# Designs tried in a protein design run: peptides against a protein of PDB entry 8BZL. Part 315

Target 1, 228 residues: chain A of PDB entry 8BZL
Amino acid sequence: SYDRAITVFSPDGHLFQVEYAQEAVKKGSTAVGVRGRDIVVLGVEKKSVAKLQDERTVRKICALDDNVCMAFAGLTADARIVINRARVECQSHRLTVEDPVTVEYITRYIASLKQRYTQSNGRRPFGISALIVGFDFDGTPRLYQTDPSGTYHAWKANAIGRGAKSVREFLEKNYTDEAIETDDLTIKLVIKALLEVVQSGGKNIELAVMRRDQSLKILNPEEIEKYV
Target 2, 242 residues: chain B of PDB entry 8BZL
Amino acid sequence: SRRYDSRTTIFSPEGRLYQVEYAMEAIGHAGTCLGILANDGVLLAAERRNIHKLLDEVFFSEKIYKLNEDMACSVAGITSDANVLTNELRLIAQRYLLQYQEPIPCEQLVTALCDIKQAYTQFGGKRPFGVSLLYIGWDKHYGFQLYQSDPSGNYGGWKATCIGNNSAAAVSMLKQDYKEGEMTLKSALALAIKVLNKTMDVSKLSAEKVEIATLTRENGKTVIRVLKQKEVEQLIKKHEEE

## One batch from the design tools (peptide; made by RFdiffusion4, then SolubleMPNN)

Design b1_p28_3_s1 (from b1_p28_3, 13 letters changed)
Fold by OpenDDE base, seed 2:
Structure b1_p28_3_s1 (fold): chain B 228 residues (1-228), chain C 242 residues (1-242), chain A 28 residues (1-28)
Amino acid sequence: as target 1 above (228 residues)
Amino acid sequence: as target 2 above (242 residues)
Amino acid sequence: EEEEEEEIKREFEERRKEIRDAYKRLEE
């Protein structure tokens, strides 16, 4: 039975391990990304941090470089490997090319890494999807999504994880030019989108904002509540 | 589900890594290990199940390992796997010290091992390590720290946590009694004894069945100390009197 | 927050039970 094999093609042309890795992503906490006019916003469903857990160690939004950040859904340990590799590549690019990576470049790098893990008989796919946001050197905001297969696409808005379907449906209805006219409206859109699937309001949302020529800012709960 | 259990770590149709889950189940049968972070130190307390009178004076804790001058860990799970991982931790810490002429930051050591654990869940021909670890340490960046890692390569920082047998019950007790911001090492030791007394499957808690290590700062140096049996007896006695 | 912690705990316990049950089925 091909479903027991490492990532190989089934007789009907399916890569079952990739499909099953996508199921692992669907069990992950929900993440949402929205591209505004001059802002990119990532929101993630906070896993209820155990009362005695240090919140700093449970972050699902991380910087890859000064101009790029990533959220993910799926296996946290797998994500850490991808993040570390991406960070090294971002720094290497700065040293060798003397410019920061474009968001597309680093997305393609991550996608290629994932794809290689789908082709090796000695490895399983990464059990993660990622939302990668940032600014290119020309100041253009970008949002990309990658999946376990190593495919990637550019998006205006997207969601991954357990609540992704509901969040996407919300975004499809509510993502308009008017809804992203200002930075604050864009942030509100992300929060509203997450509230479709997150219980207990703003306390269970992690929100990160990157504006043009600014570093990644993680909003505190009080800042989030101002938008609710 | 059974179809995926006998092979290398692969995804089930439901997106589960059964070999990792099974490794975590194996840890549930191991002796209890607690970690508690205090304002003035951090401690590990571990159940000692195999008390062989013929074992030479265990100069070193069976379950608590010194990693370097600033860090120690405790293990729950397969002993052979634990030995391999603790050795790797020591090697990583030593290599870092030699390369950078400073001690490895606590979280970096934890993450380095977690990346190894993760690799054993992703690469073919390997099985997950059947071990969870608690790490205690001090560094100049975050001060006293407590971390937990599992077979998946996931980790987290904690104020207090438990691994091994009855860990869920222990964590519940810790949540009830742990006072954030007010925990002294003395209070942490008392709490550790209280929790172990309730979570260990023993009729009476004895000093021979409990290993405790503390990590403190004295004169700008980290001090890792395994409590003597007499000190543990005093802690148990004090708990019985309260 | 307590309800969510209990739910996570329940999910974890359920997963643990599922794993335990799966192990029992393997030993059978």
Scores: peptide ipSAE 0.013, ipTM 0.579, DockQ to the pose 0.018; fails the geometry check
Fold by OpenDDE base, seed 5:
Structure b1_p28_3_s1 (fold): chain B 228 residues (1-228), chain C 242 residues (1-242), chain A 28 residues (1-28)
Amino acid sequence: as target 1 above (228 residues)
Amino acid sequence: as target 2 above (242 residues)
Amino acid sequence: EEEEEEEIKREFEERRKEIRDAYKRLEE
């Protein structure tokens, strides 16, 4: 059956392995991204860290470069491969072009990588979606989303993972120019969006903020609770 | 669904990688390996299932491998796969040392292997490694460390954890008895014996069936030591008296 | 900052090499 093969088209034109990889993403922890006026915010559902697990090793938000960060949903090991490749490309770009990557550029790179794994014999798709946020050199905040197929789009706000539907529905209703008028309001919007699917408030949320000309800041639980 | 279990690692309709799950299941039947992080050291304790009298007493355990001067690991799963992965760990660590003239950070070594594991879950014609590993180490960045990795290439840092047979029960016991911030290596050793005594499918815990290694710092150097059988016997005896 | 960037670059290049080597071993 075509669904058992390495990524091939079915008679009806479906790439079942890509669709099934998307199902793997839906089992992942929820991630949300919001683009504000001069801020980008990523939030991730923090699964209850098992007692005795080191929280340092459970981070789902990572920097790709000084101006770009990423959250993902799906297979953590697959994500690590993508992150490493993206980081190498960011550094290579700085060396060859003498400028940091645009958020679109690195998103396209990641998307192209994913796409190749949907077309190459003997390879399965990456079981991840990613939210990629950052600032272009001109100071423009950007948010992109990629999926296992290698497609990518720019967003004002989006969500991925198990709670993505509910979070997106919330964002569709509540994302307004007024709701992102300030950095604090933008952060609050992300927290409220995650609270649609996350129980027990700020303790179960990982939140990262990138402001214009600033490095990625991960908020501590106390800082998150101030917005709740 | 069984229809995906005999092929190269592909996604099921439900988004599952059955070959990875089956590898994890196989590890569940392997001998128990336990790791505990203490304030003054870190330890591995492993079930020794092969107690053949003709086995040469190797300085390092059947299940505990020295990786470099600052790291060791224990393995649960397919022995041949474990040998391949432990060799690769040593090569990675050696290459790093040669390139940078300093030992590889613990997490970097773990992640390097995990990327290899992940690759074996993504490429056709390859199967996942049927091995989970516990890593103990020391580096200047994070001090004493304990990591766990699985066939998927996922890993995490732990204060205490267990892999192999009855790992879930062992983890439950560790959660109950592990005293965060107050764990000495001595107390960790006692805890290891306690957990193994309850989780190993043996009527009585014996020193012949348990391998324990400790990693400590002495005079600014890492010391990796496998406990002698007599030392393990003393630990078991102390546990029986309590 | 430049020294930190060079160190980060070296780390990424090494990681890239490790990953590449891992994939090459899969193709053998």
Scores: peptide ipSAE 0.007, ipTM 0.581, DockQ to the pose 0.057
Fold by OpenDDE base, seed 4:
Structure b1_p28_3_s1 (fold): chain B 228 residues (1-228), chain C 242 residues (1-242), chain A 28 residues (1-28)
Amino acid sequence: as target 1 above (228 residues)
Amino acid sequence: as target 2 above (242 residues)
Amino acid sequence: EEEEEEEIKREFEERRKEIRDAYKRLEE
C-alpha cells in the first residue's frame, strides 16, 4: 500500500512523488532568468489576472533579501512557505555573519529544505521550481535554479514552468555575449524569450531587474513596452 | 512504527493534489458566499441554509465571523473545519495585537492562515481543510480589502468574488456588473442581492436566507455590522422593483 | 509504474468517495 505519502523508491529506483511534483511545476506559469554582465533579470508570465482580482496578490517574483530575488513555477502556496523560510534565513545570516547571503548560499538552503521534504516521512515534496537571482557581496551576478528534488545548479540563463522548453531553446540560440552586452539588451533578451510563450505582448509579463549595487526593481507595464 | 496515515495529500502522476481538488469540489456544494469591495466599504453576503424554526434566533451569523475589530470572514465548506480555522484566525490576530500593539494587517492574517492550510496539504497524517474563506477588512496600508482563500492555502485579493454553490456563475455576473472605481457600498449591496437572487437555488430570495455584513469606517474606526433582517428585506424589495 | 499509478488513482477515488459521502451527510 503506497498509502504512505512517503516519497519512496519504486522497484525501479524512481522517486515518483518527486517526478509528480515536477509535473506540477510544468503546469506552472513560465518564469525566465538571465544573468547579464552587471544585471540579473527575472521575467514571469502573468496569468491573466481574473477580472476583479487584485494584481498585487498575484506576484510571482519576490525579494528574499536586498540582494536576492526569486521567481517560481508550480504551487503558489508551497512557494510562499519556501519564500518565508528563505527570508528568515537571509535575515538570520545577516545577524550571525554580518554579511548578506551569497546567492549560492540561499539557493543551497532552499535546495536543502526541498530535499528534506523528499526524504522525510509524512511529507510530500514541494511542488515548485525556483529561479534565484542576485548579487554576491563582491558584485558578481548570479542565477540559480532549483527543482522539487532539491537539486540546484548555476546558470547563465534558464526557464521553468509550462513554456520552459521553448524558452530554453530560444535562450540557447540567442544568449551570447553580445546579447547581454548592456543592461537594456539583457532585459530585451528576457522579454523576447518570454514572448515565445506569452500571448498578447508586454501586458502579460512581469519583469524584475536587479542591477549591481541597486535594489530590485519591478518594471511597470509601460517600462516593459519600451523594450518590446 | 507510526503508520504514516494513508491520508497524506500526495501528488498524482499528473502533478495534481487531488485531495485539495476534492475539497474544493465539496466546497462547490456549500452555501454561496459573496464578497464585494466598494470605495466606501466592503461587504460579505452569505446564504443561510439551516433555517430551522426551532433554531433559537441565531443572534450570531451562522456563516459570517468577526475576527477582530477590523476584519470579518465568511466560510463555505465543512462547518467543523470552519470553526477550527476561524478560531485560529482570532488567535493569530490576538497574538499579533499583543506582540505589536497594533492590529494585524489584513493580508498578514490571511497569509498566516493560508500557511496553516498549506501545511495540511503537505504533512503526513493530515487532510486539507474542506473550507474556502472570504475575508473583508480594513487596514492603514491598503484600506478596504477583500480576500479569498482555498484549501490549498492559496489566496488572492479581489474587488468582488464568490465561493460555494454556483460560484462560477456568480463570478461571471460580478464581472459583468461590477463597475470599477464607481462602486459604492449601496451599489455593492444591490449587486450582492442581484447575484444571490440568480445563484441561490431558491424560488424566491428571502431575508431569512441571506446574511449580509458590511465593513465601513466611521470617525477613524472600523465598524462591522450585520444587517438586520428588515434591512435585507428592503434590499430584496428594491431589487424586485427594478 | 502502471500498477503504482492505478493504485494511487484507486486511493484517490476511494478518498474522493469518502469526502463526497461526508459532504452529503452534512447536507442531510
Scores: peptide ipSAE 0.015, ipTM 0.588, DockQ to the pose 0.019

Design b1_p28_3_s1 (from b1_p28_3, 13 letters changed)
Fold by OpenDDE base, seed 3:
Structure b1_p28_3_s1 (fold): chain B 228 residues (1-228), chain C 242 residues (1-242), chain A 28 residues (1-28)
Amino acid sequence: as target 1 above (228 residues)
Amino acid sequence: as target 2 above (242 residues)
Amino acid sequence: EEEEEEEIKREFEERRKEIRDAYKRLEE
């Protein structure tokens, strides 16, 4: 009976399908985002890829546009739908407004999409949280988080997924102006934060960096090991 | 035939809309929001629950939103639903301005959103919005105004009211202390702090946990201002000394 | 009009209390 797939309020005012989607996110691999002065950094825990699986197919960090990238935790298939729609919106915005999206704009778009799936008939919530980072046209670095409910907030630093609690506790203690004074220190902060929950060192971390006026760069394992 | 599962918001045998009641229960667990109308202005005071060190403070407020130059609102309930409704309010206000070359009257903006809320309680396959709003505004027709709306799409004008956690207790306190015709914005601010101190589940009221916005008229223009943390601290200190 | 609005508000608050009390009884 598809009737149970409707997101309805419980008697105590809870949206159980949204809460269950949040539980799906908590089972996902950990992702971390940090905003520096002139840099944004995303880090994700690598899942053990089966020996026969093409590593290129499991990207947890993706570009939405030249100035915006996203990491996610939760259901990969759900993430693909969100990413594709966000990419289309970024392109549409460039065509209609003649400027790239702000990080807030595309976050709001994604958040609104998620919210609609919590209120529309015959649809379940997206089982994903996302960290969205990038630069506005004025060169301001931004970090946003969105969850299955469609809520979004701006952050200096945040984490999502299985290890998010421990990583957030680390960031709350270690995120200072001194810790983000340079690009390298900001990258090091993200790596240290992920190492709180990732057992094997630099080999199990994927790291992406966006600097002001630069494209998204995914660091190779050798580059990551230089920061550990 | 899109089987709109019509079962989402239906009448019970007793004539109750349980999904609307449950949405209101969700709001009852949200942070407290107060609104007070004064002779020289209106204010919103909201509990800030999401105090994280890593939150980017660049945003004007967590719970208080500017709608246009003459109106602001505060929200209690599901944040994602609140964001959608707040955005819709801004769009409605902007469309009116473009069409009529004048700001939308306060009550008309409130009514337009209430019609949307009501529709989500009546049309199959949609849940109610889990959000109540307080609206403050000024227009040339009625001057300073305070409105409340709930998930049913019902609304009303108020001299003082509260939504969210411990709202009933807050309203009782407001009824006791509100002086009709004699309320200044200064006295309203003091009253807001007094009520929040008793209704918030915190041992001590701190400026970090309270957002306050005022709407006044200066030189024939509406001014919407969020109080700085230092100003809120002074109000709390004054209350503790009394 | 103000009296009608207060009455509506009271009805909503009473309903909330009834619902909360009913759930407390179910947890017991």
Scores: peptide ipSAE 0.010, ipTM 0.498, DockQ to the pose 0.059; fails the geometry check

Design b1_p28_3_s2 (from b1_p28_3, 14 letters changed)
Fold by OpenDDE base, seed 5:
Structure b1_p28_3_s2 (fold): chain B 228 residues (1-228), chain C 242 residues (1-242), chain A 28 residues (1-28)
Amino acid sequence: as target 1 above (228 residues)
Amino acid sequence: as target 2 above (242 residues)
Amino acid sequence: MEEEEKRIEKEFEERRKEIEDELKRLEE
């Protein structure tokens, strides 16, 4: 008998495998996203890269397209599958519709993919949450979050992973129109938020910035330290 | 607890994939494999547990496999699983070469296999592969490279790393002795012997129990060479004299 | 979306089947 992984409802209406996948996300490195006025910023907790590990292969922030990037918390291998599928969809959309995807569109695509893995027999849910940021064609900055269930929502700011609660609490208190008035202030807000849970300052933070009509820029440690 | 020990990989209440963790535990009991990146090459060193004395010329690498002209790997874990995965790596590399008329980039080959590994952790009726791999290679994009992958489908690039028995201790030693930017292949070989001597559960390190392969560039071509027993003996002897 | 997913899934299934067949051959 092929024991199939089955996501089924409990008697009380819970999908335990989805909830347990959310627990896997909570064990992941912390990621934070903030939408500014004309900027979107992603920050991720760098796990102390083993001294002998190549940092190039440990990046948790990736581009999905020229106008969209993603950070995730949870299972890295699961995330890679989602990222690859999303990239294919972004390219397909450009070819068929002749415009880049909206951030909402690609988020919905990812969410639908995740949802299907919660409903299909023989599959387990993806053990990832994602922060998806970017710009729509009209220049509007967007931030979305998805979870293992396939739900998605738009946010001004949000966090995922092990330190998400503390980071969210910080953002709830400190996210104001004044705090995001400039690009630099928005970046500072993300760094300050991550410093609530990250030890040893800017060396343990990966930070990516996307400005209007610009490609994703990953800040180097020296650039990050200028904001700390 | 037993409900999550089934062949089907599912999440525990704590968000753990027990079948993946158990596969990793099984690998911890396998023979030690080391990888070290140098400025002028990259090497794999592996513990040889099955000494077939009847094999005249020990050209047989039990744990080190050539994947293509530019890449090799070593395996720790279930031999049957390793054979399947190494064959898959070769097929992926060949298909890429046929399609694009150029060798597959090292990281792309690693990623392709890791996606397969991941699939075996996500789809029902499948178990994770009980294998970790070290990959060595050269490509025009990044030069000499060393990668590690595990049963989860995760991978990373490394300057030096270890899988299998006593891997944690080996990694600790590598961290202490690896000199970034100053590592020659000669120094890497010496370091490999040093680490294996301390990590292998043997009374005395012998050349018959160690397989070493080097990947270098000569005249614009990649050269993958398994060291002869005599060469390994010389490395061991040199280590004993220091 | 569904067609692309089915294609990708089919590719994974084919690869999985090949691996399973090889595993069976090794057990034999």
Scores: peptide ipSAE 0.014, ipTM 0.574, DockQ to the pose 0.043; fails the geometry check
Fold by OpenDDE base, seed 3:
Structure b1_p28_3_s2 (fold): chain B 228 residues (1-228), chain C 242 residues (1-242), chain A 28 residues (1-28)
Amino acid sequence: as target 1 above (228 residues)
Amino acid sequence: as target 2 above (242 residues)
Amino acid sequence: MEEEEKRIEKEFEERRKEIEDELKRLEE
């Protein structure tokens, strides 16, 4: 039986299409997430906006709901599908449960979606990893990561994309309770982490901040430069 | 031999979608399409390769399609694929209008098609569409807009861009000559002619080989106009005199 | 999008079945 499954196990037990999708993620722009005490921060490497490209259409950080935002690395078109499905789920949850989703809930939803695409005979895996940050209803800041396999974990800090290794190494060394003691320090930590892999300083960084009981704020370049 | 269904788009070991890349390569051999955003309008300029004398002078451009009253697109790539996608665009726009009693926002229409394109890169048994599109439009949210989409389902907004043959060279020229904030539709038309004259593999640019459409606002209404051959001739003549 | 996904999946399954049937014929 020629098992025409797109994603199949190798003789060694590997799902090659999932592994190859992870390679697609590694080619993506770097994204970093950090959980502070009362803040969550996402930072993304700005692709050099080609002259004449509208910056508005090159957003790598998006809101899923009022209390949840996501950054991704990998295939932008794949990410859009995931984002749209997640947004619909967030709204559906509000209508049915009358409460916003927890960050874990929506992460699990996204992870389950990704996992299904690794198991279906007619589908390839999503070529994206995502950092999902936000606040639960109780005000607890959360950071989750998902990968093409559909695996997800909670993190204090993490990075995805081409510079992820260097950024993670930086975070492992510099993420301390003191480094996240204030909102400003947490933002600085994200910027410093991204500067390990981003050339030309703050102009090539996009930052999103979500504070407790506040909406997502995208920092402008001038605001970012204050932290540099 | 696990005969991978040759029609399934899968990741390479390096994380590449070769079927998408090959589709993009095919588009690189298609006729050139330009889009330029101006302060007072937006335009599409497309190379017309098949000048068959027997083509009935159908008023409609071969490569520029009206999608609704507020949007048009140009296509580079496989004509049959283009026809399918442009029909889908029209259907999406019409369904939206019927459902919401207002025209679909430009970016939403682009996104809707891009999601379809993406699906054809993710699901088995289908190949990617061998088509890139330029979209021009106006809506109340963002005014005049120019978008580009590719076979992967990626899209972006642009001030000026090019798809098809010699697109990289055209984009380089646009980057050099495009003046942000100072671009009039008139200057955009002149720039389009300049770029096409240099990027088309023709000894002399002729009006027969170029289709140009402009999208403007007049009296609170969107006007999509395909330039007449005589108008294009005048633009070419003006360029030759400069 | 979901409807399109289902259509694509159905077409894929049909094509898969056709090829599997052809392969079985060749092995006979």
Scores: peptide ipSAE 0.013, ipTM 0.588, DockQ to the pose 0.042; fails the geometry check
Fold by OpenDDE base, seed 2:
Structure b1_p28_3_s2 (fold): chain B 228 residues (1-228), chain C 242 residues (1-242), chain A 28 residues (1-28)
Amino acid sequence: as target 1 above (228 residues)
Amino acid sequence: as target 2 above (242 residues)
Amino acid sequence: MEEEEKRIEKEFEERRKEIEDELKRLEE
């Protein structure tokens, strides 16, 4: 059976390993990204940190560079590999081109990496989708999404992971120019979107904000509760 | 035509990596290993199953390995896999020291190995390592630290955790008895004995069946010490008297 | 045991190198 083999085309043209990697993403915790006017916001469902677990080691939002951050859904170990590769590329770009990467550039890099893992014999696809947000050097906020296949698209708002369908439906209804008129409203939109699938309020949400010409800020639980 | 490698870990239709799950199952049959973080130190406690009287005195421990001057680990799972991974940890730590003229930060060492583990779940011709590790260490960035890693390449920092046989029960007990912010190394040792006594499939806990290592700071230096059998006996005795 | 450990270590190093080489090829 083709599904027991390396990533190969089925007779009907499907890459089953890619589709199955997408199923792994669907089992992941929910992540949400929203592009505001002068802000980008990432939110993720906190896995109930085991009482004895160090929260600093369970972060699903990370910086790729000063102007780019990423959230993911799916296999954490796979994500770490992608993140590390992306960070190296961001630094390399700064050294060689003397400018930070655009959000599109680093997204394309990640997408290309993922795509190669769908084509190489003896490799499985990455079991992750990613939301990549940041600012281009011209100050334009960007949001991109990648999947296990290596496809990528720009979004105003999107969600990945187990609750993605419900969150996307919420965003489709509630993402308006008025809803992102201010930074605070944009943050509130992300929180409300996550609350569609996350129980117990702000305690189970990790939220990161990047504003124009500012570094990634991870909000503490108290800051999140102000928006609930 | 690169031949289909039947040993490649692939996704199931449900998005599961069964080879990783099976590796984790294998670890469940290994001896219990505990890690507990305290304010003034960190410890590993491990079940010793192979009490061969003829085994040469293990220089350090059968299940606890010194990685460098600031870190140690315990292993649950396939012994051969464990040996490979512990050697790799030592090599990574040594290379870092040579390159940067300072000890590798604890989390960086853990992450480096976890990336290797992950690779063995993704690349063809490889199987997952059938090993989980607990890491204890000290560095200038975060002080005393405890980490756990699994065959998938996932890791996390912990205040207390357990791997191997009856790990779920042990973790439950640790959650009940671990007092955050108030844990001394002395209390951690007592807790370790308490948990091992309940989780080990032995009628009576004996010092011969338990290995304990502590990591402390003395005069600005890290001290990794394996407790002597007599010290472990005293801990067991104290527990029996409570 | 030491010889077997050395053999396993060598195999591990070879496998690591293969992985690193594959990663480099993917960067290209």
Scores: peptide ipSAE 0.013, ipTM 0.573, DockQ to the pose 0.391; fails the geometry check

Design b1_p28_3_s2 (from b1_p28_3, 14 letters changed)
Fold by OpenDDE base, seed 1:
Structure b1_p28_3_s2 (fold): chain B 228 residues (1-228), chain C 242 residues (1-242), chain A 28 residues (1-28)
Amino acid sequence: as target 1 above (228 residues)
Amino acid sequence: as target 2 above (242 residues)
Amino acid sequence: MEEEEKRIEKEFEERRKEIEDELKRLEE
């Protein structure tokens, strides 16, 4: 009975709606994030865009601010709400504090938003996990992951979505200081990690790169193929 | 399981929103709506199911709604829900116009409604809207545009798409026949008739059962026109002669 | 941290209210 109505504790202490939201995330397209030395890279499994679909409307990687970008796995409509709120917060922070948000700050904001939706009556959790990457003002690259519960942690590398387990296992084995020694090697690591779960090579990968003091760059398929 | 689908839209154990899926299923039984983007315009074609002689024909279109001077939509699903959403679209567009003294960009209008749809899937005491929409429009940013939205609040831009009954088959046909970069409004109209003729469970397509609206630019202005029955008849006749 | 949490909470509630108001408008 406890799993039917609202996000409440079961007799055994589970928040079933949160767990079920996590299952929704597991059905999402795979996303991977890697923090390099002076680069952060997000990679996402491209769902085969329907031939007649406008690709611009199927973006899985979005900028939150000039120094922060996000990939997500799970419900796209839920993600849109989170993204919009995060963007507003980034702008508000610039106006009020006169500095861009830290990656941790905006992650905490998103996490708090998610957490509130797990505790508010008459609401369901967000069916999304997110990888949030960027640079702090001091030039430090950051990678954070959030889940439907509103928990967040900093990572060197992580993955979310349907292929996350396999990708994480790959990253655990292959993420070394040597593997991220250069920007190109870091990008290659992300691509290799995604190729563990993505079929047909670089054509099915969306890749975003943010370098220190540079804007977010979405790599085109030709650029991705150079690393494959 | 009935345990999760009977109340507030909540996640199932497997992470599904059954109420949204059921709403989408209901839409699958609704009249077919097509949208096709051309280089020189965009069109909506919709199945007209309620041909009651006593219906005051004053309704220019049962399924196609003008939203503002630059946008129109077609609906598949629950009529009452459609009326609410189309009214909301008009209000959103009007509010934007008043606030910014320019027409709302097409995608922004679509997104605004999609956020509302999403909310109805997330907040307690609400059910999803049993409606999918096709949007056609023009704005200065992207020119002619076609969008589709569903009960979940998801949306996407399309070159051609279909909602409602036999939508999957229609989409397949559109994929086969849509000529990217070479699509004229004239060819799009012909394609719409072709697809409707095959996807509508009718022995013979008649102009009485089809509504078509075109959105074009003339002298720097958007023109939304619902085709007259005679024009639709000519399109059908032309298709039959091919 | 507490002030930030309060700010986030306030923004959350404001957004909730906006959505609820939008929902109410659809029901009128």
Scores: peptide ipSAE 0.006, ipTM 0.584, DockQ to the pose 0.035; fails the geometry check

